# Peptides against a protein of PDB entry 8YVU, part 132

Target 1, 39 residues: chain A of PDB entry 8YVU
Amino acid sequence: PQLCYILDAILFLYGIVLTLLYCRLKIQVRKAAITSYEK
Target 2, 160 residues: chain B of PDB entry 8YVU
Amino acid sequence: TWLTVLKKEQEFLGVTQILTAMICLCFGTVVCSVLDISHIEGDIFSSFKAGYPFWGAIFFSISGMLSIISERRNATYLVRGSLGANTASSIAGGTGITILIINLKKSLAYIHIHSCQKFFETKCFMASFSTEIVVMMLFLTILGLGSAVSLTICGAGEEL

## One batch from the design tools (peptide; made by RFdiffusion4, then SolubleMPNN)

Design b2_p20_6_s4 (from b2_p20_6, 9 letters changed)
Fold by OpenDDE base, seed 4:
Structure b2_p20_6_s4 (fold): chain B 39 residues (1-39), chain C 160 residues (1-160), chain D 39 residues (1-39), chain A 20 residues (1-20)
Amino acid sequence: as target 1 above (39 residues)
Amino acid sequence: as target 2 above (160 residues)
Amino acid sequence: as target 1 above (39 residues)
Amino acid sequence: SILEQLDELLELALEFLRLV
């Protein structure tokens, strides 16, 4: 049971990191789309 | 800018792969230190008996390191090396997943056969612990395989 | 303990979904960058 | 700056992995 909670913590951290990366990538896509539209 | 982002992503995937490998190695060492797997009846720890946490961790670590180095130096020979290592790691990950699934099935079967209602019984505790560890290892292996495959695709795309 | 395993499954699924979305977004960024370069 | 921070964090993670 303790290992399960540790795994939850690791997966939670991984999810947060991926979410942040996804948000950053999404912002980049938006910037690229805006730049492409202005061209 | 985009190439830089891709490089950062590959490096991140490499780090994730190395981290996954290290966690797998840690779990393997902990299990081997706490339990004498060789004397455990049945195939509850078949994945550990096969040494997957160790050789799998080595493959993933090497693949991750090579991916990071390849991404940093951007040399053709390193890219090929990273691609080869990631391919090998992907194969190792697939094999590991297969072994872990087999182990999980055996562990679950063991739990069902012994009707483990009391968690404090030694056999039931070991079977439950094995199941938990195998599930964790399976998740880690899937993550490692995902990173290795992603790096392989990225490397193959750079070579083409 | 059962709740922990359920949480693990949810977090794992979330991680997979985020990874797929990240890959798709990455492909979109690549396409946008190529289009921007060709312009 | 955020990208640089990510790079620094990644380098820190790599260094930590080298130490382990």
Scores: peptide ipSAE 0.437, ipTM 0.804, DockQ to the pose 0.115; fails the geometry check
Fold by OpenDDE base, seed 2:
Structure b2_p20_6_s4 (fold): chain B 39 residues (1-39), chain C 160 residues (1-160), chain D 39 residues (1-39), chain A 20 residues (1-20)
Amino acid sequence: as target 1 above (39 residues)
Amino acid sequence: as target 2 above (160 residues)
Amino acid sequence: as target 1 above (39 residues)
Amino acid sequence: SILEQLDELLELALEFLRLV
């Protein structure tokens, strides 16, 4: 049971980090699309 | 430019593979140090008895190291070696998953047979602990296999 | 303990899905960057 | 800067693996 909670914490942290990276990448895609449309 | 990005991705995958291998090795070492698996009745720790955390970790570590070295040195011979090592690691990962699934089934069957309602009973505690460790090892093995397969596909694409 | 295992499964699945989405988004960013450079 | 830090971290990890 303790190991299960540790695994949950690691997976939760991993999920948060990936979500942040995904958001940053999505913002970059939007900026690239806007610059491409204005050219 | 796409090759440079793929190179960075391959290095990341290689590092992930090595890290997964190291975690598996650490878990194997801890379990072997705390528990005398040879005296445990049943096949609750069948994956550990088979030595999967050790040989699997070695294969994944070698594959990851070869992948990183191959990418850094940009030598054609090293690329072929990395592809071979990643393929071998992918096969080892698949075998490991099979062993872990069998171990998980045996552990679950043990819990059902003994009607483990009391968590603090020694046998039930060991079965539950085994199940937790096997699940963790299974997740790590799936991650390692995914990285090895990805590296294999990338390496095969470079050879074509 | 049962709830912990269910949470582990959900978090693991979430991690895999996010990784796939991140890879797809990264490929899109690369394609957009290449098209922007060729223009 | 982030990519450089990642490369440094990777090198550190490789050095650690060489020591083991």
Scores: peptide ipSAE 0.405, ipTM 0.779, DockQ to the pose 0.078
Fold by OpenDDE base, seed 5:
Structure b2_p20_6_s4 (fold): chain B 39 residues (1-39), chain C 160 residues (1-160), chain D 39 residues (1-39), chain A 20 residues (1-20)
Amino acid sequence: as target 1 above (39 residues)
Amino acid sequence: as target 2 above (160 residues)
Amino acid sequence: as target 1 above (39 residues)
Amino acid sequence: SILEQLDELLELALEFLRLV
């Protein structure tokens, strides 16, 4: 049971980190697209 | 196009928010159907007594739906509406997190006070079950808040 | 305990989906960067 | 596809919203 909760915490943290990274990457894609359109 | 990709991502975030809301609603419904929370003494189900699974799910669902509609129609008024709804959902999510944390603390305190080593005792079992559900709802609420904030940032970026 | 395992399954699935999306987005960013450099 | 299922789920959600 304790291992399950630890796994939940790890997976939850992983989900948050991935979401943040995904957001950052999305912003980078947007910036790249804007730069490509202005050329 | 990049705009199409971004739109799909926003829709995905909206769907995730709706799904989170639906899961919270389902959990609330299941708990209410299995346990007569109104007759349970104590604050172990305070979040359920406050109706958070219901109103929280509604707010997140509305926010997600508005976000998706806004992205699909690309109308300025819908974008503003979605931004407002996402902001409201973010506030609701934050409030929900606070309520759930308080409930979790009370449930844990109850378990500690009663020295619930025997999980099969009805009161201890209910307290532990409540704690588990509250933790799940807390995680779902945080996920919903994350999606709502992300959608809010995207919407704000489109208005600038 | 069963709820914990269900949560683990959901979080795990979510993590996999996000990872796949992140990888796809990262590939797109790389392709966009290469295209921008060739111009 | 998961994306298609998400789209269908979204459409269903929108339909429910229209009913409310």
Scores: peptide ipSAE 0.440, ipTM 0.803, DockQ to the pose 0.059
Fold by OpenDDE base, seed 3:
Structure b2_p20_6_s4 (fold): chain B 39 residues (1-39), chain C 160 residues (1-160), chain D 39 residues (1-39), chain A 20 residues (1-20)
Amino acid sequence: as target 1 above (39 residues)
Amino acid sequence: as target 2 above (160 residues)
Amino acid sequence: as target 1 above (39 residues)
Amino acid sequence: SILEQLDELLELALEFLRLV
């Protein structure tokens, strides 16, 4: 049971990190699209 | 900017791989230190007896480190080396998953055969503990394999 | 204990989905960068 | 040392978190 909770914590942290990275990447894609549209 | 982003992603994947390797190694060492696996009846710790936490951790650690170094130095020979190491780590990860699945099946079978309703019985406790550890290691191995495959694809793309 | 394992499964699935989405987004950024460089 | 490697890994993880 304790190991399960540790795994949950690790997976939760991993999910948060990936979400933040995804958000940053999405912002970059949007900026690139805007720059391409202005050209 | 794009190269910088890709570089950051590869570094992240490499770090994830190294971290996964370290966690696997830590679990392996802890289990080996706390439990006398050689005297445990059955094959509930077959993955540990096979030494997977150790050699798997080494492969993942080496591949992750090589990937980071290759990305930082941008040398052709390092790129090839990283690609080779990541491929080897991917194969090792697949083998590890297979071993862990076999171990999981044996552990579950043991629990079912002995009708382990009493968690405090030594054999049932060990089987349950083994099952939990194997599941954790399986998830970590899948994460490591994912990172290794991703790095391999990135490395292959750089060679083309 | 059962809830913990269910949570692990959900978090694991979430991690896989986010990884795939992140990879797709990364490929899109790469394509956009190549297109911008060719112009 | 293993500890030194862990520290480097931790620093790299922290840098990554700062970049996020």
Scores: peptide ipSAE 0.451, ipTM 0.803, DockQ to the pose 0.059; fails the geometry check

Design b2_p20_7_s1 (from b2_p20_7, 13 letters changed)
Fold by OpenDDE base, seed 2:
Structure b2_p20_7_s1 (fold): chain B 39 residues (1-39), chain C 160 residues (1-160), chain D 39 residues (1-39), chain A 20 residues (1-20)
Amino acid sequence: as target 1 above (39 residues)
Amino acid sequence: as target 2 above (160 residues)
Amino acid sequence: as target 1 above (39 residues)
Amino acid sequence: LEELLKQVEELLRRALDFLL
């Protein structure tokens, strides 16, 4: 049971980090699309 | 440009494969250090007694290393060598997947045999712990399978 | 303990899906960057 | 073993650079 909770914590942290990276990447794509449209 | 992106993806997949192998090795070493498997009469740890985490991790690591080496050697004269190394990596990945599936089947069979109706006995605690270890190994196996399949698809795409 | 295992499975699936989405988004960003450089 | 650890560390650093 303790190992399960440790794994949950690791997976949860991984999910949060990936979500943040995904959001940053999405913002970059939007900025690139706007810059391409102005040109 | 697409080839450069694919190469970067292959390197990432190779790194993921090596990382998965290292995690499996670490898990195997921790289990061997914490549990004296020789004194456990139960077949629960038969996969660990067989040394599967160690040799499986080694094979998976070799496959990942071969993939990375193949990708890094971009010399025009080594194109055939790179193709050969990628093919060898794909075969090694497929073999690793097969071994992991066999291990999973053995582990699941063990869980079914140890239907622990008596939860409070020390044997049932050990069976529960074994089940947790098996689940962790299953997750790592699925991750390894995903990386190996991805590498195989990338390698096959370069051969076409 | 059963809830922990269910949570592990959900978090694991979420991690895989996010990884795939991140890879797709990264490819899109790279394509957008290449298109912007050729302009 | 130390050399292997250094290689793993370098690989991890490259993976991080790839992610970031």
Scores: peptide ipSAE 0.415, ipTM 0.795, DockQ to the pose 0.051
Fold by OpenDDE base, seed 4:
Structure b2_p20_7_s1 (fold): chain B 39 residues (1-39), chain C 160 residues (1-160), chain D 39 residues (1-39), chain A 20 residues (1-20)
Amino acid sequence: as target 1 above (39 residues)
Amino acid sequence: as target 2 above (160 residues)
Amino acid sequence: as target 1 above (39 residues)
Amino acid sequence: LEELLKQVEELLRRALDFLL
């Protein structure tokens, strides 16, 4: 049971990291799209 | 700029793959240190008996390292090498998942046979512990496979 | 313990979905960059 | 191998710096 909680913590952290990266990527895509539209 | 972003993403995927491999190796070593798997009559640790945590971790580590090196040097030979390593790691990951699923089935069958209502019995504890470790390794293997496949696709895209 | 395993499954699924979404977003950004380079 | 390990460590540090 303790190992399960450790795994949950790792997966949760990984999920948060991926979410942040995804958000950053999405913002970059939006910025790139805006820059291409001004061109 | 986009290639630079993709490069950073490949590096991140490579790091994730290496980390996954290291965690898998750590789990493998811990299990091997705590349990004498060779003397366990049950197929509960079949994945460990097959040495999957070790060779799988090695393959994922090599793939991740090659991916990082390939990304950094941006040399055609390194890209091809990374693609080959990622493909090999993907195959290894798939094989590992298969082994882990088989092990999980055996572990579950063992738990069912022994009617493990009392977790304090050594056999039930071992079976439960094995199942937990196998599940963790399965997750790690799937993550590693995902990273390896992603890197393979990225490498293939660079070769085209 | 059952809740832990359920959480693991949910987090794992979330991780896979995020990875797929990230890949799709990456592909979209690549396509957008290629399209911007051809104009 | 040691150089590769150092590169991995540096990459991990960069990843951590990116995350933080």
Scores: peptide ipSAE 0.445, ipTM 0.815, DockQ to the pose 0.060; fails the geometry check
Fold by OpenDDE base, seed 3:
Structure b2_p20_7_s1 (fold): chain B 39 residues (1-39), chain C 160 residues (1-160), chain D 39 residues (1-39), chain A 20 residues (1-20)
Amino acid sequence: as target 1 above (39 residues)
Amino acid sequence: as target 2 above (160 residues)
Amino acid sequence: as target 1 above (39 residues)
Amino acid sequence: LEELLKQVEELLRRALDFLL
């Protein structure tokens, strides 16, 4: 039971980190698309 | 750059906020339907007694809806209204987190005092169940607050 | 304890979905970078 | 409740379409 709560915390942290990384990557894709359009 | 990114994700954040609010309402309704919180001794369900799932969900829903409408119509008056609603929702979220943390501490203290080794004891079961629900609600409230704050920053950036 | 396991399952599923989306987005960024280098 | 569930489902579908 205590292990379950620890796992929840780890999975939650992982979810936050992945969301931030996904947002950063999405910004990079958009920047690359804008740069290709100006050329 | 960050403001531009947040503006582009504003609709998504608004949808996430509404979804979080709906989940909070569902959890609140389920808890109220399964448990007679008024007859539960102690502060195990203090967050529910305070009505947090209800008012918190309403604030988040209104904030999310206003943010989506503001983004779609791109009207100055709606931007101000959305900013106000998002700010209010952020304050409500912060208050909700505080209440949930207090409830969690009380619930954990109750479990510790009663040395709840036997899960089948009604009091220990209720305390454990309350703790689990409070943790879930806390998680959802943090997500909702994050979305509301993000939307508030976007709205403030549009006014400047 | 049962709710904890349910939450773990939801968070795990969310983590998998985000990882797949991140990988897909990373591939798109790489393709966009290659296309910009060929111009 | 059914109408609310339909709205939630539509919202979820829109969120999925935005992510994908």
Scores: peptide ipSAE 0.424, ipTM 0.794, DockQ to the pose 0.052
Fold by OpenDDE base, seed 1:
Parts: sequence; C-alpha cells; structure tokens
Structure b2_p20_7_s1 (fold): chain B 39 residues (1-39), chain C 160 residues (1-160), chain D 39 residues (1-39), chain A 20 residues (1-20)
Amino acid sequence: as target 1 above (39 residues)
Amino acid sequence: as target 2 above (160 residues)
Amino acid sequence: as target 1 above (39 residues)
Amino acid sequence: LEELLKQVEELLRRALDFLL
C-alpha cells in the first residue's frame, strides 16, 4: 500500500511534467503559426 | 532544424530509457537486498528469480546509451547499432512484460488461495508487497518499451 | 488500497495518452516548420 | 557506484535543462 502511494506520486509528477511540456509545445506551435501568417 | 529537433527527441527518449533502466536496476537491487528471494517458497518473485530487473535494465540502458552516442557522434554505423540495440531492447521489454504478467497472475492466485483477509500475516504481507513491486516493474517496463519502440521507429525512419 | 491501484492505472493511461499527443503535436510542429522553410 | 550516480545526475540535469 505505501509503495502504491509512492508510485501514484511518481506518476502524478510525470503527468504534470508532460502536461507542462505539452502546453509549452502547443504555445510554440501557435507562435510558429502566427509568425508564418505574418509572412 | 528538423534534424536538430529529431536529435533532441532521440536524446530525450534515450535519457528516459536510461532512467527507466536505472530505476529498474535500483528496484531489483533493493528487492534482492531486503528479501532473500532464494528462500522464498513459491513463484511470487519469479520475475526476480529469472533476473529480469537486471538483464532487462541492462538492455534498456545499453539501448539508451547507444541512442545518445549515435545522436552525438552522428555516425552511420552508430545509427545502425542503435537501431539494433533499440530493437533488442523492445523485444526484451515485451518479454519482460509477459513475465511480469505471469508473475502477477501467480501472485494474485496465491493471495486468493491463502484467503489473505488478515493483512498482518507475514505471508499475506509478502504477497501484497510482491504484487506491488511487480506492478511497479510492469509500469517501468512498459515505459521502457515505449521509449525503445519510439527510438526504433525514429532510427528506422533515418535509414529510409 | 484498491483505490490506489485504480489511480495508478488511470495515471498510467493518462501518461501514455499525453506522450502520444505530445509526439503527434511535435510532428505537426515539425511539418509546419518545414512548410515555412520551403516558402 | 558514486561515479555512475554522478553520471546519472549529470544526465538528469541535461534532461532537465533540455525540458526547461
């Protein structure tokens, strides 16, 4: 049971990190699209 | 630019694979140090008895390292070597998942047979702990396999 | 304890889905960058 | 083992720097 909670914490942290990276990538895509539209 | 992005992705995947391998090794060593698996009756730790955490982690580590080295040196022979290592690691990961699933089934069957209503019984605690460790190893193995497959696809794409 | 395992499964699935989405988004960004370079 | 740990730590730092 304690190991399960540790795994949950690791998976949760991993999920948060991936979400942040995904958001950053999405923002980069949007910036690239805007830059291509202004050209 | 595209090659640079691909290289960064390969490096990230390689690092993830190495990290997964190291975690698997750490868990394997901790379990082996805390539990005398040789004296444990039954197949609860069959994956550990088979040495999966060790050889699986080694394969993943080698694959990740080769991927990183291949990316850094940008040599054609290293790319092929990395692809081969990633393929081998993917096969090893698949085999590991199969072994872990079998171990989980055996562990669950053991828990069911012994009617582990009393968590405080040493046998039930050990079976529960084994199940938890096997589940953790399964998750890590799936992550490692995912990284290895991703690297294999990237490497195969570079060779075409 | 059962809830912990369910949470692990959900978080794991979420991690896989996010990884796939991240890969797809990255591929899209790359395609957009290539298209902008050819112009 | 300590040297290996240092290498892993360096790899983690590089990965973190790449992510940030």
Scores: peptide ipSAE 0.425, ipTM 0.807, DockQ to the pose 0.051

Design b2_p20_7_s2 (from b2_p20_7, 13 letters changed)
Fold by OpenDDE base, seed 4:
Structure b2_p20_7_s2 (fold): chain B 39 residues (1-39), chain C 160 residues (1-160), chain D 39 residues (1-39), chain A 20 residues (1-20)
Amino acid sequence: as target 1 above (39 residues)
Amino acid sequence: as target 2 above (160 residues)
Amino acid sequence: as target 1 above (39 residues)
Amino acid sequence: LEELLQQIERLLELALEFLL
């Protein structure tokens, strides 16, 4: 049971990191779209 | 800029693959240190007996390292090498998943046969622990395979 | 313990979904960059 | 084990460089 909680913590951390990366990528896509529209 | 973003993503995937490999290796080492798998009756630890945590971790580590190196040097020979390593790691991951599924089935069958109502019995504890470890390794293997496949697709896209 | 395993499954599924979404977003960024270069 | 630890440290540095 303790191992399950450790795995949960690791997966949760991984999910947070992926979410942050996804948000950063989404912001970059939006910035790229805005710059392409201004040209 | 976009190629640099993709490059950073490949590096991230490579790092994730190496990390997954290291975690698998750590779990394998811990299990081998705590349990004498060779003397355990039954196929509860068949994945460990097959040495999957070790060779799987090695393959994923090599694939991740090659991916990072290929991304950093941006040389054609390294890209091809990384693609080959990622393909090999993907095959290894698939094999590992198969072994882990078989082990999981055996572990579940063992738990069912022993009617583990009392978790404090040594056999039931071992079976439960084995099942937990196998599940964790399965998740890690799937993550590693996902990273290896992603890197393979990225490498194939660079060769085209 | 059962709740922990359920949480693991949910977090794992979330991780897979985020990875797929990230890949799709990456492909979209690539397509946007290619279209901006052809312009 | 020491080599493994060194690899983990390198990985952590890479992860940190990626995050920053």
Scores: peptide ipSAE 0.455, ipTM 0.814, DockQ to the pose 0.047
Fold by OpenDDE base, seed 5:
Structure b2_p20_7_s2 (fold): chain B 39 residues (1-39), chain C 160 residues (1-160), chain D 39 residues (1-39), chain A 20 residues (1-20)
Amino acid sequence: as target 1 above (39 residues)
Amino acid sequence: as target 2 above (160 residues)
Amino acid sequence: as target 1 above (39 residues)
Amino acid sequence: LEELLQQIERLLELALEFLL
């Protein structure tokens, strides 16, 4: 049971990091799309 | 910019793979330190007896390191080497998942046969602990496989 | 302990889905960059 | 074990530096 909670913490941290990276990538895509539309 | 983003993602996937490998190695070491696996009868720790946490961690670590080095040096020969290492790591991960699933089934069968109602019985505690570790290793192996496959696809895309 | 394993499964599934979405977004960024470079 | 933990910490710091 304690090991399961440790795994949950690791997976939760991984999920947060991936979400932040996804958000950053999405913002970059939006910026690239805006720059392409202004050309 | 997209190449730079892809490079950052490859490095991230490589780091994730190395981290997964290190966690697997740490779990293997902790289990070996707490339990004399060689003296445990049965197939409950078959994956540990086979040394999977060690060799699997080494393969994932090598694959991750090669991916990072390939990305940093941006050399064609390193890209091919990284692709080969990631492919080998993906195969090793698939084999590891299969072994872990078999071990999990054996552990569950052992728990079922002994009707482990008392968690404090030494055998039931060991079987439960083994099952938990095997599940953790299975998740880590799947994560490692996912990272290796992603790196392989990225490497293949660079060769095309 | 059962709740912990269920949480692990949900977090694991979430991690896989986020990884796939991240890969798709990455491919879209690549396609957008190639199209912008050909212009 | 302490050396392994130190290596993990170094790896984690490298990962954090790469992500930030």
Scores: peptide ipSAE 0.471, ipTM 0.817, DockQ to the pose 0.045; fails the geometry check
Fold by OpenDDE base, seed 3:
Structure b2_p20_7_s2 (fold): chain B 39 residues (1-39), chain C 160 residues (1-160), chain D 39 residues (1-39), chain A 20 residues (1-20)
Amino acid sequence: as target 1 above (39 residues)
Amino acid sequence: as target 2 above (160 residues)
Amino acid sequence: as target 1 above (39 residues)
Amino acid sequence: LEELLQQIERLLELALEFLL
């Protein structure tokens, strides 16, 4: 059971990191789309 | 630029692969240090006896390092080398998953045969612990394989 | 303990989904960049 | 174990730098 909780913590951290990266990438896509529309 | 984004993502995947490899090594070393696998009856730790945490971690580490180096130097020969290493790492990951699944099945069968209602029985505790470790290693191997495959696809896309 | 395993499964699934979404977003960024370079 | 912990720490720092 303790190992399960450790795995949960690792997976949770990984999920948070991926979410942050996804958000940053989404912001970059939006900026690129705006720049392409102004041209 | 998209190239910069891709480079950052490949670096991230490489770092993730190295991290996965390190975690696998850590688990392997901890299990080997805490448990005398040689004296454990049955195939409960067959994956550990086969040395999977060690060679699997090495393959993932090499693949991740080569990927990072290839991205940093932007050399064609390094790209090919990284692609080859990532492919080899993907194959190793697949083999590792297979071994871990077999180990998991054996461990579960052992638990079922012994009707492990009493967790405090040494054999049942060891089988349960082995099952938990194998599951963790399986998840890590899947993550590593995912990163290696992603890097392989990226590398193949650059060669085409 | 059973809840821990369920949580592991959910977090694992979430990680896979986020990875796929991230890959899709990356492909979109690539396509947008190629289109901007051809113009 | 200490060397392994140091490697993990370095890897964590690299990951953090990548994320920021």
Scores: peptide ipSAE 0.469, ipTM 0.813, DockQ to the pose 0.049; fails the geometry check
Fold by OpenDDE base, seed 2:
Structure b2_p20_7_s2 (fold): chain B 39 residues (1-39), chain C 160 residues (1-160), chain D 39 residues (1-39), chain A 20 residues (1-20)
Amino acid sequence: as target 1 above (39 residues)
Amino acid sequence: as target 2 above (160 residues)
Amino acid sequence: as target 1 above (39 residues)
Amino acid sequence: LEELLQQIERLLELALEFLL
């Protein structure tokens, strides 16, 4: 049972990190699209 | 820029693969240190008895290291070597998943046969613990396989 | 204990889905960058 | 063990560089 909670914590942290990276990438895509439209 | 981004991705995947391998080794070592598997009757720890955490971790580590080295040196021969290592690691991961699934089935069967309503019984506790460890190892193996497959696809793309 | 296992399964699935989405987004960013360079 | 620790440290630095 304790190992399950540790795994949950690791997976949760991993999910948060991936979400942040995804958000950063999405912002970059939007900026690139805007720059391409202004040309 | 594309090559730099791909390079960064390969390094990340390689690092992830090595990390997965290290975690598998740590789990294997902990289980071997806490439980004398040789004295445990039954097939609950069949994956450990087969030495999967050890050889699986070695394959993943080698694959990850080769991927990192290949990326750093930008040598064509190393790229080919990395592709081969990633393919081998993918096969090893698939075999590991199969072994772990068999172990899970045996563990679940053991729990069912002993009607483990009393979790405090030593046998039921050990079976439950084994099941938990095997599930964690299965997840790690799936992650390792995913990274190895991703690296293989990237390497194959560089060879085309 | 059962809830922990369910949570593990959900978090694991979420991690896989996020990884796939991240890969797709990364490919899109790369395609956008190449298109911007050809321009 | 020291070599393994050095490898882990190098890997951690690489991961950190990737994350930043």
Scores: peptide ipSAE 0.430, ipTM 0.797, DockQ to the pose 0.048

